# Designs tried in a protein design run: peptides against a protein of PDB entry 9IZ0. Part 5

Target 1, 345 residues: chain A of PDB entry 9IZ0
Amino acid sequence: ITCLGSNGHTYKQLVKGGNDDLRQDAVMEQVFEQVNGFLRSYRKTSQRNLSMRTYKVIPLALKTGVIEWVQDTIPLGEYLDSAHKVYHPKEWSLSTCRKLIAEKQMEDLETRLKVYDLVCRHYRPVFRHFFLESYADPVQWFTTQTNYARSTAVASVLGHVLGLGDRHGQNILIDKTSGEVIHIDLGIAFEQGKKLPVPECVPFRLTRDVVDGMGITGVEGVFRRCMEFTLETLRREEDSLLSVLEVLRYDPLFSWLISPLRRMKKQKMQLENFNQPESGNITTDASRDPKIQRNNVSGESEAERAILKVRQKLSSTLSVEASVGELIRIAQDPSYLALMFCGWS

## One batch from the design tools (peptide; aimed at target 1 L196 F341)

Design b1_p9_1 (made by RFdiffusion4)
Pose (drawn by RFdiffusion4):
Structure b1_p9_1 (pose): chain A 304 residues (1-257, 299-345), chain P 9 residues (1-9)
Amino acid sequence: ITCLGSNGHTYKQLVKGGNDDLRQDAVMEQVFEQVNGFLRSYRKTSQRNLSMRTYKVIPLALKTGVIEWVQDTIPLGEYLDSAHKVYHPKEWSLSTCRKLIAEKQMEDLETRLKVYDLVCRHYRPVFRHFFLESYADPVQWFTTQTNYARSTAVASVLGHVLGLGDRHGQNILIDKTSGEVIHIDLGIAFEQGKKLPVPECVPFRLTRDVVDGMGITGVEGVFRRCMEFTLETLRREEDSLLSVLEVLRYDPLFSWLGESEAERAILKVRQKLSSTLSVEASVGELIRIAQDPSYLALMFCGWS
Amino acid sequence: SVSSPLSSS
């Protein structure tokens, strides 16, 4: 539902009747805003203008809340389905991949990796082409690319820290003229998903297409630097963060999918921010664990 | 049978 504005600008409101965890999304957005404040009160984490982008959430009811449909965007999942066909029509479709992996579900490890390797060899990455031929001449394109890299890196580090759940393309919106990414529908949090009926391996969203969209350079450069600066900044302001997560713990609103998984979850948050390992080594291991095909094969259908 | 709460196309 799109309404005009007194200043003359239209605002789009996405109202959902489905039982999306909009309250959890709201509290998570509050945490994200406070994180943006942390990144604001520091030298390195603000020269890059890095921020985990927040979209305003106004949940009138958990089942029937209303959120801000962000200014003109194309969701990642709804995108690069058309781009896949237009750019690579010869290669296999999503239908062949999907249920072919469906045949993979009951198979062993080697079979799962083999079939995944085959399908991934068939379906070359295509998201790299969104930032080309869409935004503008090169300066704006590069600004948009670095904005996407930074925003996705920060969002990914924060999601790994807070154990964010579903990270399909259907839950990622790319801005357009700016390039900052907006994660949507973050209902599953505090390590909720991996432990699904169907298990996962990857801690944060990192497919081949996503790394292809970061530029010619994969996730080694601006992405890693932004991630590591984010990790160090989050560690430096760790006390305030755990304070925020504690106040989330003691209220019966945040979903942590007497004693609760929230305690263990924040302990794992502390471990993830623990200074025992160098931050650079932590970022390196995170990139490796998110990029390796062995982990990616077991994730789920698609996710090329 | 196994159901998954994840989104799918």

Design b1_p9_1_s1 (made by RFdiffusion4, then SolubleMPNN; from b1_p9_1, 6 letters changed)
Fold by OpenDDE base, seed 5:
Parts: structure tokens; C-alpha cells; sequence
Structure b1_p9_1_s1 (fold): chain B 345 residues (1-345), chain A 9 residues (1-9)
């Protein structure tokens, strides 16, 4: 839909109708706006313009809302699928790679590592080409690659702390003007990704293509330093962040649990991706909403566990450098990545 | 379908 604003400008908006509760996206965007306040107040983060890119979400009802249409962006996964065909036309297709990983999903870690390594040798990173082909001016190239590394660092720390799941290439947009990342579809948070049929076991997305976009220094440049400054800011503002999350504890509309319907939908997508590429608009007629008696007692206990887990992730038991070092290590570890869903790599 | 808010290119 295109709306005329009171300022005479036209705004393109996406109207969602369906079964997904846009209130979770709206709440997570409000948390990101508060965190952006903390990042602007702290010298080490403000001097680098560190922020989580946000988009406007207006819930209209339980199952309907308006979302801002972010202009001048592309999904990371869409760019990567196109770029692999151009730069590595003799390598395996993404569908072949996903199939090989999926066929071994029920096997032991050793077998899954062997197939993951085999796939990695036949499907090489290409995301560096986004910056090389999009920006002919060296200053624009360097600026946009720096903005990408900065925004990815902020999103990685926030994604870990808030336990964001479902960070596949279609849920991460790249701004073609700034190089910044924009995270969308925030409906899996507070470690509910561990409750998926294939549990998420990495703290954030740091796949080979995500690293390739950081340029020749990979994680050992702007990215690591910006993760450190972001985590230092969040540790400083722990009480402020926890106070924002405590407001959500008392929101009867906020769900700290993944819905059984969303879990089943992700399970079905994980099973159907064995046979066809992700173009399927599956309208599942969810006419059987089981009357989940929201025992208020169970929701409060899950909120308390989620907030406790956020506090534990902000613990100063390890230095900022040691904590960031371990997060980067785990997020890149083949022993974790080989256990991820076949659509992750 | 949850259409992620994809900007068209």
C-alpha cells in the first residue's frame, strides 16, 4: 500500500494479514530503539555511530499490522544465491548443498562435520563482491564495508543478548546505500530458537559469507572492536535494559514462548526444503488454534527465566574481550555450524 | 505466509 503522509510525501507500506503476531516484532523494535539510546549516550559507541537499524511496525490487531517498507535494500540470501552463480558458476548449487546437509541431519557429529566441510569446499564465499561491484569510488567502498562490519557487530551482540533466532539469509537485509544490515522477522527471541526441531546452537549468524563481507581483516578488525564496544555499553546499561524487559514481563500480549503453530510451520519448512526451493507460499489454514489456556503462571516463569538469561549474558565474570572472543569462536566453529539447519550456511 | 518485509530491489 502507498500512503500519502501529512508532509505531502508518499510512503510505501506492507500490510500483513495472517497468523503471525506482529506485536513481537514491534516490541523487539522498541527494545532496539532503547538500545540505540544507550549506544548514542556512550562515547565509544556514539563516535562510531553504532546502531541497530530499525523499521516501523504498527500492529493493528492480533494477526494484522502495517510494516514499513525499507527502501534500497536486498535480502542477504537473495544476493548470495545470485552472486554464487556469477562468481562460482562451476561450484555446487545452494539446493545441492542444502540437500547433502539435510540427508545427514540425523547422523553423528563426525559424519555431519565431513559433509559440512565437503559442502564448504564446493560452495565458497562471495559476499565481498557486494562491496566491490556496488561501489566504484574507493571512499564509498571503504565506508559501506565499514558500516556493514559495524552494523553486523551491533546486531551480533544484540542477537546474542536477546537470544534472537531464525537469522537465515532472508531475514537479514543489506542497505544498498549505506552497507548496513537490517534484521527482520523478530518472532524468535529469548533463546526460543533452541526449541526448533533443529536447535539453533550458535549465538548469532557469522557464516563464511557474513565474514567475507568484512573484507581482508575478516572478524579481526572493525567487527571485533565494535562488538566489544557494544557489549561494554550493554553491560554498563544492564539495569536500564533489564527494566525495559521487565515492562514486557507484565505485558499480557507479549509471548515469551514460540507458538506451537510457528514451531510446526518451521518444522514443515525444514522437512519440505528436502524436495523444493523456498518459493512456496504455504497458506496453512490454522483453523485449529488449540485453546492453549495461557496459565499466567507459566508465562511469568518463562519471562523470569528469559530475563535471568539476559542478565547472565551481561555478566562481567569474563572481560569484554574474552566474552567477545568466545562468542566469535563459537559462531564460526564447524562443530556448531554443522549442527545447524541446512538453510543456515 | 509470513512475507518478511522484503524491499523489492
Amino acid sequence: as target 1 above (345 residues)
Amino acid sequence: PVVSPRPLP
Scores: peptide ipSAE 0.020, ipTM 0.590, DockQ to the pose 0.070
OpenDDE base, seeds 1, 2, 3, 4: peptide ipSAE 0.023, 0.019, 0.020, 0.020; ipTM 0.587, 0.573, 0.588, 0.584; seed 1 fails the geometry check

Design b1_p9_1_s2 (made by RFdiffusion4, then SolubleMPNN; from b1_p9_1, 7 letters changed)
Fold by OpenDDE base, seed 3:
Structure b1_p9_1_s2 (fold): chain B 345 residues (1-345), chain A 9 residues (1-9)
Amino acid sequence: as target 1 above (345 residues)
Amino acid sequence: PIISPRTLP
């Protein structure tokens, strides 16, 4: 829909109806706005304009709401599929790569590593071309690539701390004006990605293309330093962040657990992607909502467990540099990436 | 565009 604002501007809005819990997205966006307050308050993060890019979510009912339409964006996965066909037309298709990984999904780690390495040799990164194509001016190119590395660093720290899951290439938008990343579909949080049919075992998305977009320095430039400054800020504001999350503990509508319906939907999508390229809009008509009586007692215990894990991730037991170094290592480790869903690479 | 699954344009 298009709405006319009181300021005379027209805003495109996305009306989402059906079975998706928009309240989780709205809550995560509220947490990001609070974190953006912390990032503005500290010199090291404020001087770099570090922020999580947010979008407006207005829940209207349990499964209905309005989402801001983010202008001038492209999904990372859409760009990468198109760019790979242009820059590497002799390499394997994404469909071929996904098929090979999927065929070995039930095999041992050694076999999965061999297939992942084989796929990596036949499907090279291209995301650096986004910046080269989009920005003819060298200053704009450098600025937008820097903004990308900064926004990816903030999103990576927050994604780890809040345990954001389902960070596939369609759930990450690139702003074509700023180069910043925008994370969407935030309904898998607090490590519930580990409860997917193929568990997410990395702290955030740091695939070869995500790194290629950072330019010649890769992770060792702006990205690492901005992760460090973000984590330093979150450690300083631990009590403030935990207080925001405690409000959610008492929200009877917030789900600290992945919905069984969402788990089944992801299972079906993971199985269907064995046989067809991801062409859009699988409207799974899940017309039977089992009235799962949420035992309130189980929700509160899972909320407490989630908050304890956030506190553990903010622990000062390791230096900021050591903690960030380990997160970057794990997020890029082939032994973890080879275990991910075939559409993750 | 925020293409969350089940968003109609």
Scores: peptide ipSAE 0.008, ipTM 0.494, DockQ to the pose 0.060
OpenDDE base, seeds 1, 2, 4, 5: peptide ipSAE 0.006, 0.006, 0.006, 0.006; ipTM 0.482, 0.499, 0.507, 0.483

Design b1_p9_1_s3 (made by RFdiffusion4, then SolubleMPNN; from b1_p9_1, 7 letters changed)
Fold by OpenDDE base, seed 1:
Structure b1_p9_1_s3 (fold): chain B 345 residues (1-345), chain A 9 residues (1-9)
Amino acid sequence: as target 1 above (345 residues)
Amino acid sequence: PVVDPRTLP
């Protein structure tokens, strides 16, 4: 919808209705605003303008709300699909890559790694071209690529600490003006992505195209150091961050668990992305409702477990450098990426 | 000196 503001400006807004609880998105955006306060208070993060990009979410009811339309953005996955067709017209289509990974989803890790490597050889990174195409001025190019690496570093640390899931290329927007990333659809948090039909096994998205956008240094330099400075800030502000999460523990409207309906919707979307219809009516009676055992784990016990996991991720047992080094290693490990729905791009 | 945030590694 387009709304006229009290200031006479027109604002585009997305009205989202359905099974996605926009209250979870609104709560996560509030947590990001608090974290942005911490990042502004420390010299190392403030001097680099480190922030998680936020957007306005107004929940209107239990299943409806208004989201700010983030202007001048493109979904990462939309750009990548277009750019791969332009720069590598002889390589495999995204649909071919998805099909091959899906056909091996039930196979062993060795077979899945072989298919992942095959897909990677036939679908090469292109995200460097976003910056080269969009910014003719070398200073603008360098600035926007730096902003991308910085914003991706902040989002990667926060995504790990808060256990953000469903970080596919359609849930990551690129700001075409600043080069910064904007994470959307935040309703899978506190490691609930591990409960998806294809479990998430990486701490954040650090695929080959995400790295290609960082330029010639890849993860080494701006990205790594900005992750380190962000994690250093979050470790210093651990008590403040935990206090913000404790407020959410007592919010009766916040769900620490992925809803069965959202899980089923994500399952259906994963399956529908495999069935582009070649026209053929096959009525298959899928009347096997898997009895989801409602383990009545009290929402309080799940909140406590989530907060404990956040505290564990902020532990000073390892140095900031060692912790960031391990996160970067795991996020790029083919043994994890081969298990993902789209780990190659 | 205001360090240009772009030049900070």
Scores: peptide ipSAE 0.055, ipTM 0.731, DockQ to the pose 0.014
OpenDDE base, seeds 2, 3, 4, 5: peptide ipSAE 0.054, 0.054, 0.051, 0.051; ipTM 0.731, 0.727, 0.721, 0.667

Design b1_p9_1_s4 (made by RFdiffusion4, then SolubleMPNN; from b1_p9_1, 6 letters changed)
Fold by OpenDDE base, seed 3:
Structure b1_p9_1_s4 (fold): chain B 345 residues (1-345), chain A 9 residues (1-9)
Amino acid sequence: as target 1 above (345 residues)
Amino acid sequence: PVVSPRLEP
């Protein structure tokens, strides 16, 4: 829909009806706005305009809401698929890469690492071309690439601390005007990504294409330093951040657990994305629902456990530099990336 | 159009 604002501006909005709970997205956006307040209050983050890009979510009912339509954006995965065909037309298709990874999904780590390395050699990064194509002026190019590295750093720290999952290339938008990242579909938080059919084992998305967009310095430039400043700010505001999360503990509408329906939907989508051979109706018999032992862990006990994990991630036991260094290392480790869906792009 | 599978119209 298009709404006329009281300011005379027209806003495109998506009205979503159906089975998806928008309350989790709305809550995460509220947490991001609070964190953006902290980032504006500290000199090191404020001087760099560090922020998590947000979008408006208005839940109207249990499964209905209005979402802001983010203008001038493209999904990272859509750009990467198109750009890879242009810049590397002799390399493997995304479908070929997915197939080879899927065929080895049940194999040992050594076999999966060999296939991941093989895929990586036949599917090279291209995301640097986004900035080269979009910005003819060298100052605009440098500014937008810097904005990308900064926004990715903020999103990486927040994504780790809040345990954001499902960070695939369709859930990460690039703003074509600023170069900033916008994270969407925030309904997998507090490490519930580890409960997906392909468990998320990295703290945030730092794949080869995500790094290629940072330019010649990769992670060792603006990105690392902005992660450090963001984590330093969050450690200083630990009590404030935890107080915001405690409000969610008492929200009867907030789910600290991934819903079985969402897990099944993501399972189906992952299986369909792995099983794209040509047009054969593979009826994957979804009848093997593993009897998830519903341990009646109260929603309150899961909220408390989630808040304790956030506190643990904000611990000052390691320096900010050491903590960020380890997060960057793990997020780029082939031993983790080889275990994930599209860990090569 | 940012079609998150959550952003299909």
Scores: peptide ipSAE 0.012, ipTM 0.550, DockQ to the pose 0.063
OpenDDE base, seeds 1, 2, 4, 5: peptide ipSAE 0.010, 0.008, 0.010, 0.011; ipTM 0.490, 0.463, 0.503, 0.489; seed 5 fails the geometry check

Design b1_p9_2 (made by RFdiffusion4)
Pose (drawn by RFdiffusion4):
Formats: C-alpha cells, sequence, structure tokens
Structure b1_p9_2 (pose): chain A 304 residues (1-257, 299-345), chain P 9 residues (1-9)
C-alpha cells in the first residue's frame, strides 16, 4: 500500500498477514541500529561509511504486522531468475537443479557433492551483470558495488555473530541507485536454521552468484577488509553488545530457535568475538567455510 | 584498486 507524503514523497507499506516473526525482526532491527551507532563512533568503521542497513519495522501484531517496503528495490531471489534466463538461456533452468538435488537428498556425501558439482558447472554465475548496464556510468557503478560489498559483509558478519537464519534470495533486497543490501525476514536467529529438519553448513549467505556480484575480485579485498574491520569494531564494543543481547535474553520476545538456547547462543557470540584467534584469521576461516563447494553442496536445493 | 580507494576514502 503506497501513500503520498506532505513533502510530496510517496511511502510504500508492506503489510503481511502471514505469521512472520515481525517482533523478532523489530528487535533485531534495534540491535542493527545500535550496531550502526557503534560503527558511527569509530574512525575505521565510519571512514568506510559501513553500516548494517536497517529497514523500519512497525509490527502491530506478530501475525499481522506492517513493515516499510523500502524504496524501489528488486529482491535477490526474484532477481537473477530472469537474469539467469536472459544471460544464460542455454544452461539449465532452476527446475533441473531443484528437484535434481531433490534426488540428492537421500544420497551419500560423495554423490551429493558430485551432483552439486555437475549442476554448478552447468549454471554459471549471473548476478555479476546486475551492477552492469543498470545503474550508471562507472563511478556510480563502483560506488554501488562497494556499497553492496560493505553492506553484505557487515550483514553477514553480524548474522553469523547473532546466528541469523534464512538467507535465501527471497530474504535479500538490493537497493539499486545506492547498492546497500537490506536483509529481510530475519525471523530465525541465534543459530536457528542449521539445526533444521534439513541441515545446513554455511554460516552466512554466500553463494557463487553473490561473490560474483562483489566484482571481478571475489571475497578477497574490500569484502574481507570490511568484514575484518566489522569484527574488530564489534569486539572492541563487545561489552555493550552483550549487554544488549542480555536485555534481549531476559525478555520473552526474541526468538531463540528457565534455561534457553539464548544462553548458549550468546556464549557462542562471545566465542565468535573471542580474541584468542586473530581477527584476520577469523575472517579468513569464515570466508573459506562460506565459499567452499563442499559445504555449499549440502546446503539445500539451488544455492548455486 | 579503485574499489579499495573508494573504500578507503
Amino acid sequence: ITCLGSNGHTYKQLVKGGNDDLRQDAVMEQVFEQVNGFLRSYRKTSQRNLSMRTYKVIPLALKTGVIEWVQDTIPLGEYLDSAHKVYHPKEWSLSTCRKLIAEKQMEDLETRLKVYDLVCRHYRPVFRHFFLESYADPVQWFTTQTNYARSTAVASVLGHVLGLGDRHGQNILIDKTSGEVIHIDLGIAFEQGKKLPVPECVPFRLTRDVVDGMGITGVEGVFRRCMEFTLETLRREEDSLLSVLEVLRYDPLFSWLGESEAERAILKVRQKLSSTLSVEASVGELIRIAQDPSYLALMFCGWS
Amino acid sequence: SVLEAISSA
């Protein structure tokens, strides 16, 4: 529902009747805003202007809340389905991949990796072409590309820290003229998903197409640097963060999918921010564990 | 290179 504005600008409101965890999304957005404040009160984490983008959430009811449909965007999942067909029509469709992996579900490890390798060899990455031929001449394109890289890196590091759940393209919105990414529908949190009926391996959203969209350079450069600066900044302001997560723990609103998984979850948060390992080594291991095909094959259908 | 420059600026 799109309404005008007194200043003359229209605002789009996405109302949902489905039982999306909009209250959890709201509290998560509050944490994200406070993280933006942390990144604001620092030299390195603000010269890059890095921020985990937040979309305003106004949940009137958990089942029937209303959120801000962000200014003109095309969701990642709804995108690069058309781009896949237009750019690579010869290659296989999502139908062949999907249920072919469906045949993979009951198979062993080697079979799963083999079929995944085959399908991934068939479907070359295509998201790299969104930032081309869409925004503007090169300066704007590169500013958008670095905005996407920084925003996705910060969002991914934060989601790994807080154990964010679903990370399909249907839950990612790319801005357009700016390029900052907006994660949507973050209902599953604090390591909720891996432990699904169907298990996962990847800690944060990192497909081949996503790394192809970061530019010619994969996730080694601006992405890694932004991730590591985010990790160090989050560690430096760790006490305030755990304080925020503690106040989340003691209230019965945040979903942690007496004693609760929330305690173990924040312990794992501390471990993830633990200074025992160098931050650079931590970012390196995170990139490896999110990029390796062996882990990617077991994730789920698609996710090429 | 250009991306790093933008990031560093």

Design b1_p9_2_s1 (made by RFdiffusion4, then SolubleMPNN; from b1_p9_2, 5 letters changed)
Fold by OpenDDE base, seed 1:
Structure b1_p9_2_s1 (fold): chain B 345 residues (1-345), chain A 9 residues (1-9)
Amino acid sequence: as target 1 above (345 residues)
Amino acid sequence: DVLEKILDE
């Protein structure tokens, strides 16, 4: 929809209706606004203008709301699919890569690693071209690539600490003006991504294309240092962050658990992306509904576990540098990326 | 100069 504001400006807005709980997105955006307060208060993060880019979410009902349309953005996955066809027209299609990874989903880790490596050789990174194409001025190119590395670092630390899931290329927008990342569809948090049919095993998205966008230094430049400064800020403000999350513990509208319906819908979308209609009448006897034992773990016990995990991720047992180094290592490890639905780009 | 300042920041 397009709304006319009281200021005479027209605002494009997305009306989202369906099984997606926009209250989860609205709550996570409020947490990001508080974290942006901490980042502005700390010298090392404030001097670098470190922030999580936010968007306005107005929940209208349990399953309906209005989302701010982020102007001048493109989904990372949309850019990568288009750019890969331009720069590597002889390489495999994204659909071919997805099919090969899926056909091996039930195989052992060694077989999945071989298929992941094969896909990686036939689908090379292209995200560096976003900055080279969009910014003819070297100062603008450098500034926007730096903003990308900075915003990705903040989002990576926050994504790990809050346990954000479903970080595929369609849920990450790139701002064409600033080069900053905007994370959308925040309905999988507090490690609920591990409960998906394909479990998320990485702390955040740090695929080859995400790294290619950082330029020649990759993760060892602005990105690593900005992750360190962000984690240092969050460790300093641990009690403040936990206090914000405790307010959410008492919000009867906040779901600490992934909805079984949302889980099933994501499972169907994963399966439907595999069914091109070959007309084979396989009567799969739908009678084995696995009795999802409703373990009535009280929503309070799941909130307490989520807050405890946030506290554990902010632990000062390891240095900031050691903690960030381990997170970067795990996020890039082929043994985890080969298990993902789309770990190659 | 600009590159060194960026590596040092």
Scores: peptide ipSAE 0.016, ipTM 0.492, DockQ to the pose 0.274
OpenDDE base, seeds 2, 3, 4, 5: peptide ipSAE 0.007, 0.015, 0.000, 0.008; ipTM 0.482, 0.487, 0.325, 0.477; seeds 3, 5 fail the geometry check

Design b1_p9_2_s2 (made by RFdiffusion4, then SolubleMPNN; from b1_p9_2, 5 letters changed)
Fold by OpenDDE base, seed 3:
Structure b1_p9_2_s2 (fold): chain B 345 residues (1-345), chain A 9 residues (1-9)
Amino acid sequence: as target 1 above (345 residues)
Amino acid sequence: DVLEEILES
């Protein structure tokens, strides 16, 4: 839909309906706005304009809402697929890489690591070209690449702390004007990504292409330091953040658990993305309904467990530098990336 | 310089 604002500007809006619970997205966006308040109040983060980019979500009914259409954006995965065909036309297709990873999904870690390495050698990073193509002025190029590294650092810390899942390249938008990242489809939070058919084992997305976009310094420049300042701010504001999450504990509209329907939808999408062979009828017998042991864990007990896990992630037992160093290490570890869907891009 | 902002950021 198109809406006329009180300022006389016309805004495009996306109306979603059907099976997606936009209340989860709206709640996570409210948490991000509160965190952006903390980032603006702290000198080290405020001086760098550190923020999580947000978008407006208005839930209208149980499964219907209006989402802000983020102008001048592209999905990271859409850019990467297009750019890879341009810059590396002799390398493997994304579909070939996905197929090889899928064919070895049930194999041991050693075999999966060999396949991951093989895929990585035939599918090189290209995301640095986004900045080189989009910005002819060296100052604009540097500024936008810096904004990308800063916004990715904030999103990485928040993504870890809040346990954001489903961070595939279609759920990460790049702002073509600022270079900033915008995370969308926030309905998998509080480590519920570990309950997906392909469990998410990394704290945030830090794949080779995500790093290639940071330029020559990779993770060791702006990105690492901005992660440190963000984590330092969140540790300082722990009680404030936990108070925001405690309000959500009593929200009857918020689900601390991934819905069975959303899990099945993501399972189908993962299987369909793995099963892009040519038109051969591979009847994957999807009839293995994983017996969802309905452990009737009350929603309150899952909320309490989620809040305790956030508190644990904000613990000062390690320095900020040591904590960030370990998060970066795990997020780039081939032993985790080789187990994940699209861990190579 | 650009390098100092990278190193101070």
Scores: peptide ipSAE 0.013, ipTM 0.487, DockQ to the pose 0.338
OpenDDE base, seeds 1, 2, 4, 5: peptide ipSAE 0.000, 0.007, 0.000, 0.006; ipTM 0.342, 0.502, 0.404, 0.469; seed 5 fails the geometry check

Design b1_p9_2_s3 (made by RFdiffusion4, then SolubleMPNN; from b1_p9_2, 4 letters changed)
Fold by OpenDDE base, seed 1:
Structure b1_p9_2_s3 (fold): chain B 345 residues (1-345), chain A 9 residues (1-9)
Amino acid sequence: as target 1 above (345 residues)
Amino acid sequence: DVLEEILDA
């Protein structure tokens, strides 16, 4: 929809209806606004203008709301699919790579690693070209690539700490003006991504294309240091962050659990990406509804467990540098990326 | 400074 603002400006807005609970997105955006307050108050993060890019979410009903249309953005996955066809026209298509990973989904880790490596050799990174194409001025190129590395670092720390899931390339927008990342569809949080049919095994998205966008230093330099300063800020503000999450514990509108409907929708979208329509009428009798025993783990017990996990991730048991080093290692580990639906780009 | 971030990188 397009709304006329009281200031006379027209704003494009996305109306989502159906199975997407925009209340979860709205609550996560409120948490990000509070974290942005902490990042502005701390010298090391404030001097670098570190922030999580936010967008306005207005829930209108239980399953309907209005989302701000983020202008001048592109989904990372849309850019990568387009750019890969231009820069590597002799390499495999994204559909070929997806098919090969899918065909081996039930195989052992060794077989999945061999297929992941094979896909990686036939689907090379291209995301550095986003900055080279978009910015003819060297100062603008450098500034926007730096903003990308900074914003990705903040989003990676927050994504780990809050246990954000479903971080595929369509749920990460790139701002074409600033180079900053904008995370959307925040309805999978507090490690509920581990309950997906393909479990999420990485703390955040740090694929080869995400790293290629950081330039010649990759994860070393701006990205690593900005992760360290962000984690240092969140450890300093642990009690403030936990107090914000405790307010959400008592929000009757916030779901600490992935909706069974959202889980089923993600299951179908994963399966439909495997089925090209060969028109074979296989009436598979879908009547075996596995009785998902609703273990009546009270929503309160799941909220408490989520807050305890946030506290554990903010623990000072390891240095900031050691903690960030381990997160970067795990996020890039082929043994985890080979288990993902799209870990190669 | 952006320059310190380049030099410390």
Scores: peptide ipSAE 0.019, ipTM 0.639, DockQ to the pose 0.200
OpenDDE base, seeds 2, 3, 4, 5: peptide ipSAE 0.018, 0.016, 0.016, 0.018; ipTM 0.602, 0.572, 0.593, 0.606

Design b1_p9_2_s4 (made by RFdiffusion4, then SolubleMPNN; from b1_p9_2 with S7D S8E)
Fold by OpenDDE base, seed 2:
Formats: C-alpha cells, structure tokens, sequence
Structure b1_p9_2_s4 (fold): chain B 345 residues (1-345), chain A 9 residues (1-9)
C-alpha cells in the first residue's frame, strides 16, 4: 500500500497477511532501538555510528500488520543470484547447488563436507561486485563498504546474543544508498533456529559472500573491531538489556517458542525451494490453526532459559577479543556451514 | 592498515 504521511510525503508500506505473527518482529525492533541507545552512549560505538538498522512494524492483529517498506533496498540473496549469473555464467546455478546439498542432507558429515566443498568450487563469491558496480566514486565506495562491514558486525553480535535465526539471504536486505544491512523477519529468536528442520548451527551468517562484501580485509579490520566494540557495549549494558528482556517475559503476546505452524511453513518452504525460484508470496490458507493452549508454565520456563542464555553470551569469562574470535571462527567453520541449507553463499 | 586508520579517524 502507499500511505500519505502527515508531512505530505508518500510512503510505501507492506501489508503482511498470513500465519506470521508480526508482534515478534515489532518487539525485536524495540529491543534493537534500546540497543541503539546503548551504542550511542559509548564513545567507541558512537564515534563509528554503530547501529542495528531498524524498520517500523505495526502489528494490526494476531496475523496481520503493516511493515515499513525500506526503500532503495535489495535482498542479499536476490543480488547474489543475479550477480553470480553475470560474473560467473559458467558456474553452477543456485538451484543446482541447493539440490546437491539437499540430496546429501541425511548423509554423514564427511560426505556433506565433500559436497559443500564441491559446491563452493562451482559457486564462487561475488558480493564484492555490489560495491564496485554501485559506487563510481572511490570515497563513496569506501564509505559504503565500511558501513556494510560495521552494520554486519553489529547485526552479527546482536544476532548471536539474541539468538536470531532464519538469517538466509532473503531475510537480509542491503541498503543501496548506505551499504548497511537490514535484518527482516525476526520471528525466530532466542536460538529457536536450532529447532528448525535444518538446525541452525552458526551464531550468525558469515558465509563466503557476506565476507566478500567486506573487501580485501575480509573479517579482519573494520568488521572484527566493530564486533568487539559492539560486544563491549552490550557487556557494559548487560543489566539494562536483561531488564528489557524481562519485560518481554511477562508480555503475553511475545512467544519464546517457534510455533509448530511456522516450523511447518519453513519446512515446506525448504522443500518447495528445491523446485521453484523463491517467490516469497506463499499464501498459506490460514483456516486450520489449532488453538494451541499456551501453557503459560512452559512459556515462562523457556523465557527464563532464553534470558539465562543471553546472560551467558554476555559473560566476561573470556575477553571481548577472544569471544569475537571464537564467534568468527564458528560462523565460518565448514563443519557447520555444510550442515546449513545455504552455507556456501 | 589504511582501513583501520579511517575507522579510527
């Protein structure tokens, strides 16, 4: 829809109708705004303008809402599929790579690693080209690539701490003006991604293309340092962050568990994406939602476990540098990426 | 690196 603002400007908005509860997205965006407050309060993060890019979510009902249409954005996965066809026209298609990984999904780790390595050799990174083709001015190129590395670092730390799942290339937008990342579809949080049909084993998305966008330094320099400064800020504000999450513990509208319906929808999408290009408009007919009696007791215990895991991730037992180093290592480990649905790009 | 110097500036 297009709305006329009180300022006389027209705003495009996405009306999402269906089985996805936009209240989770709205709550996570509120958590991100609080975190952005913390990032602005500390010199090391404020000097670098470190922030999680947010978007407005207005839940209208249990399964309907209005989402801000982020202008001048592209899904990372859409860019990568198009760019790969241009820069590597003789390499395998994304569909071929997906098929080969899926055919081996039930095999041992050694077999999955061999197929992952084979796919990686036939599907090379291209995301460096986003910055090279979009920005003719060297200063603008450098600024946007730096903004990408910074925003990806913030999103990676915060995504790990909050246990954000479902971080595939369609749920990560790139701002064509700033180079910043915008994370969307936030309804899989607090490590509920581990409960998906393909369990998420990485702390955040740090695939070869995500790294290729950082340029010649890769994960070193800007990205690593911005992860360190972000984690340092979150450790200092641990009590403030936990207080925000405790408010969510008592929110009857927030769900600490992935819904069986959302799990089935993601399973179906994973199966259908073998046969068709990702047209994200699966209108699932909403008619058979069993009234899952929210056993309040199970929700409270899962909220407590989630908050305890957040506290554990903010622990000062390891240095900031050691913690970030381990996160980067795990996020790039082929033994985890080979287990993912699309760990090669 | 030049990148680190600009990230500190």
Amino acid sequence: as target 1 above (345 residues)
Amino acid sequence: SVLEAIDEA
Scores: peptide ipSAE 0.017, ipTM 0.521, DockQ to the pose 0.711
OpenDDE base, seeds 1, 3, 4, 5: peptide ipSAE 0.000, 0.016, 0.016, 0.014; ipTM 0.376, 0.514, 0.522, 0.496; seed 4 fails the geometry check

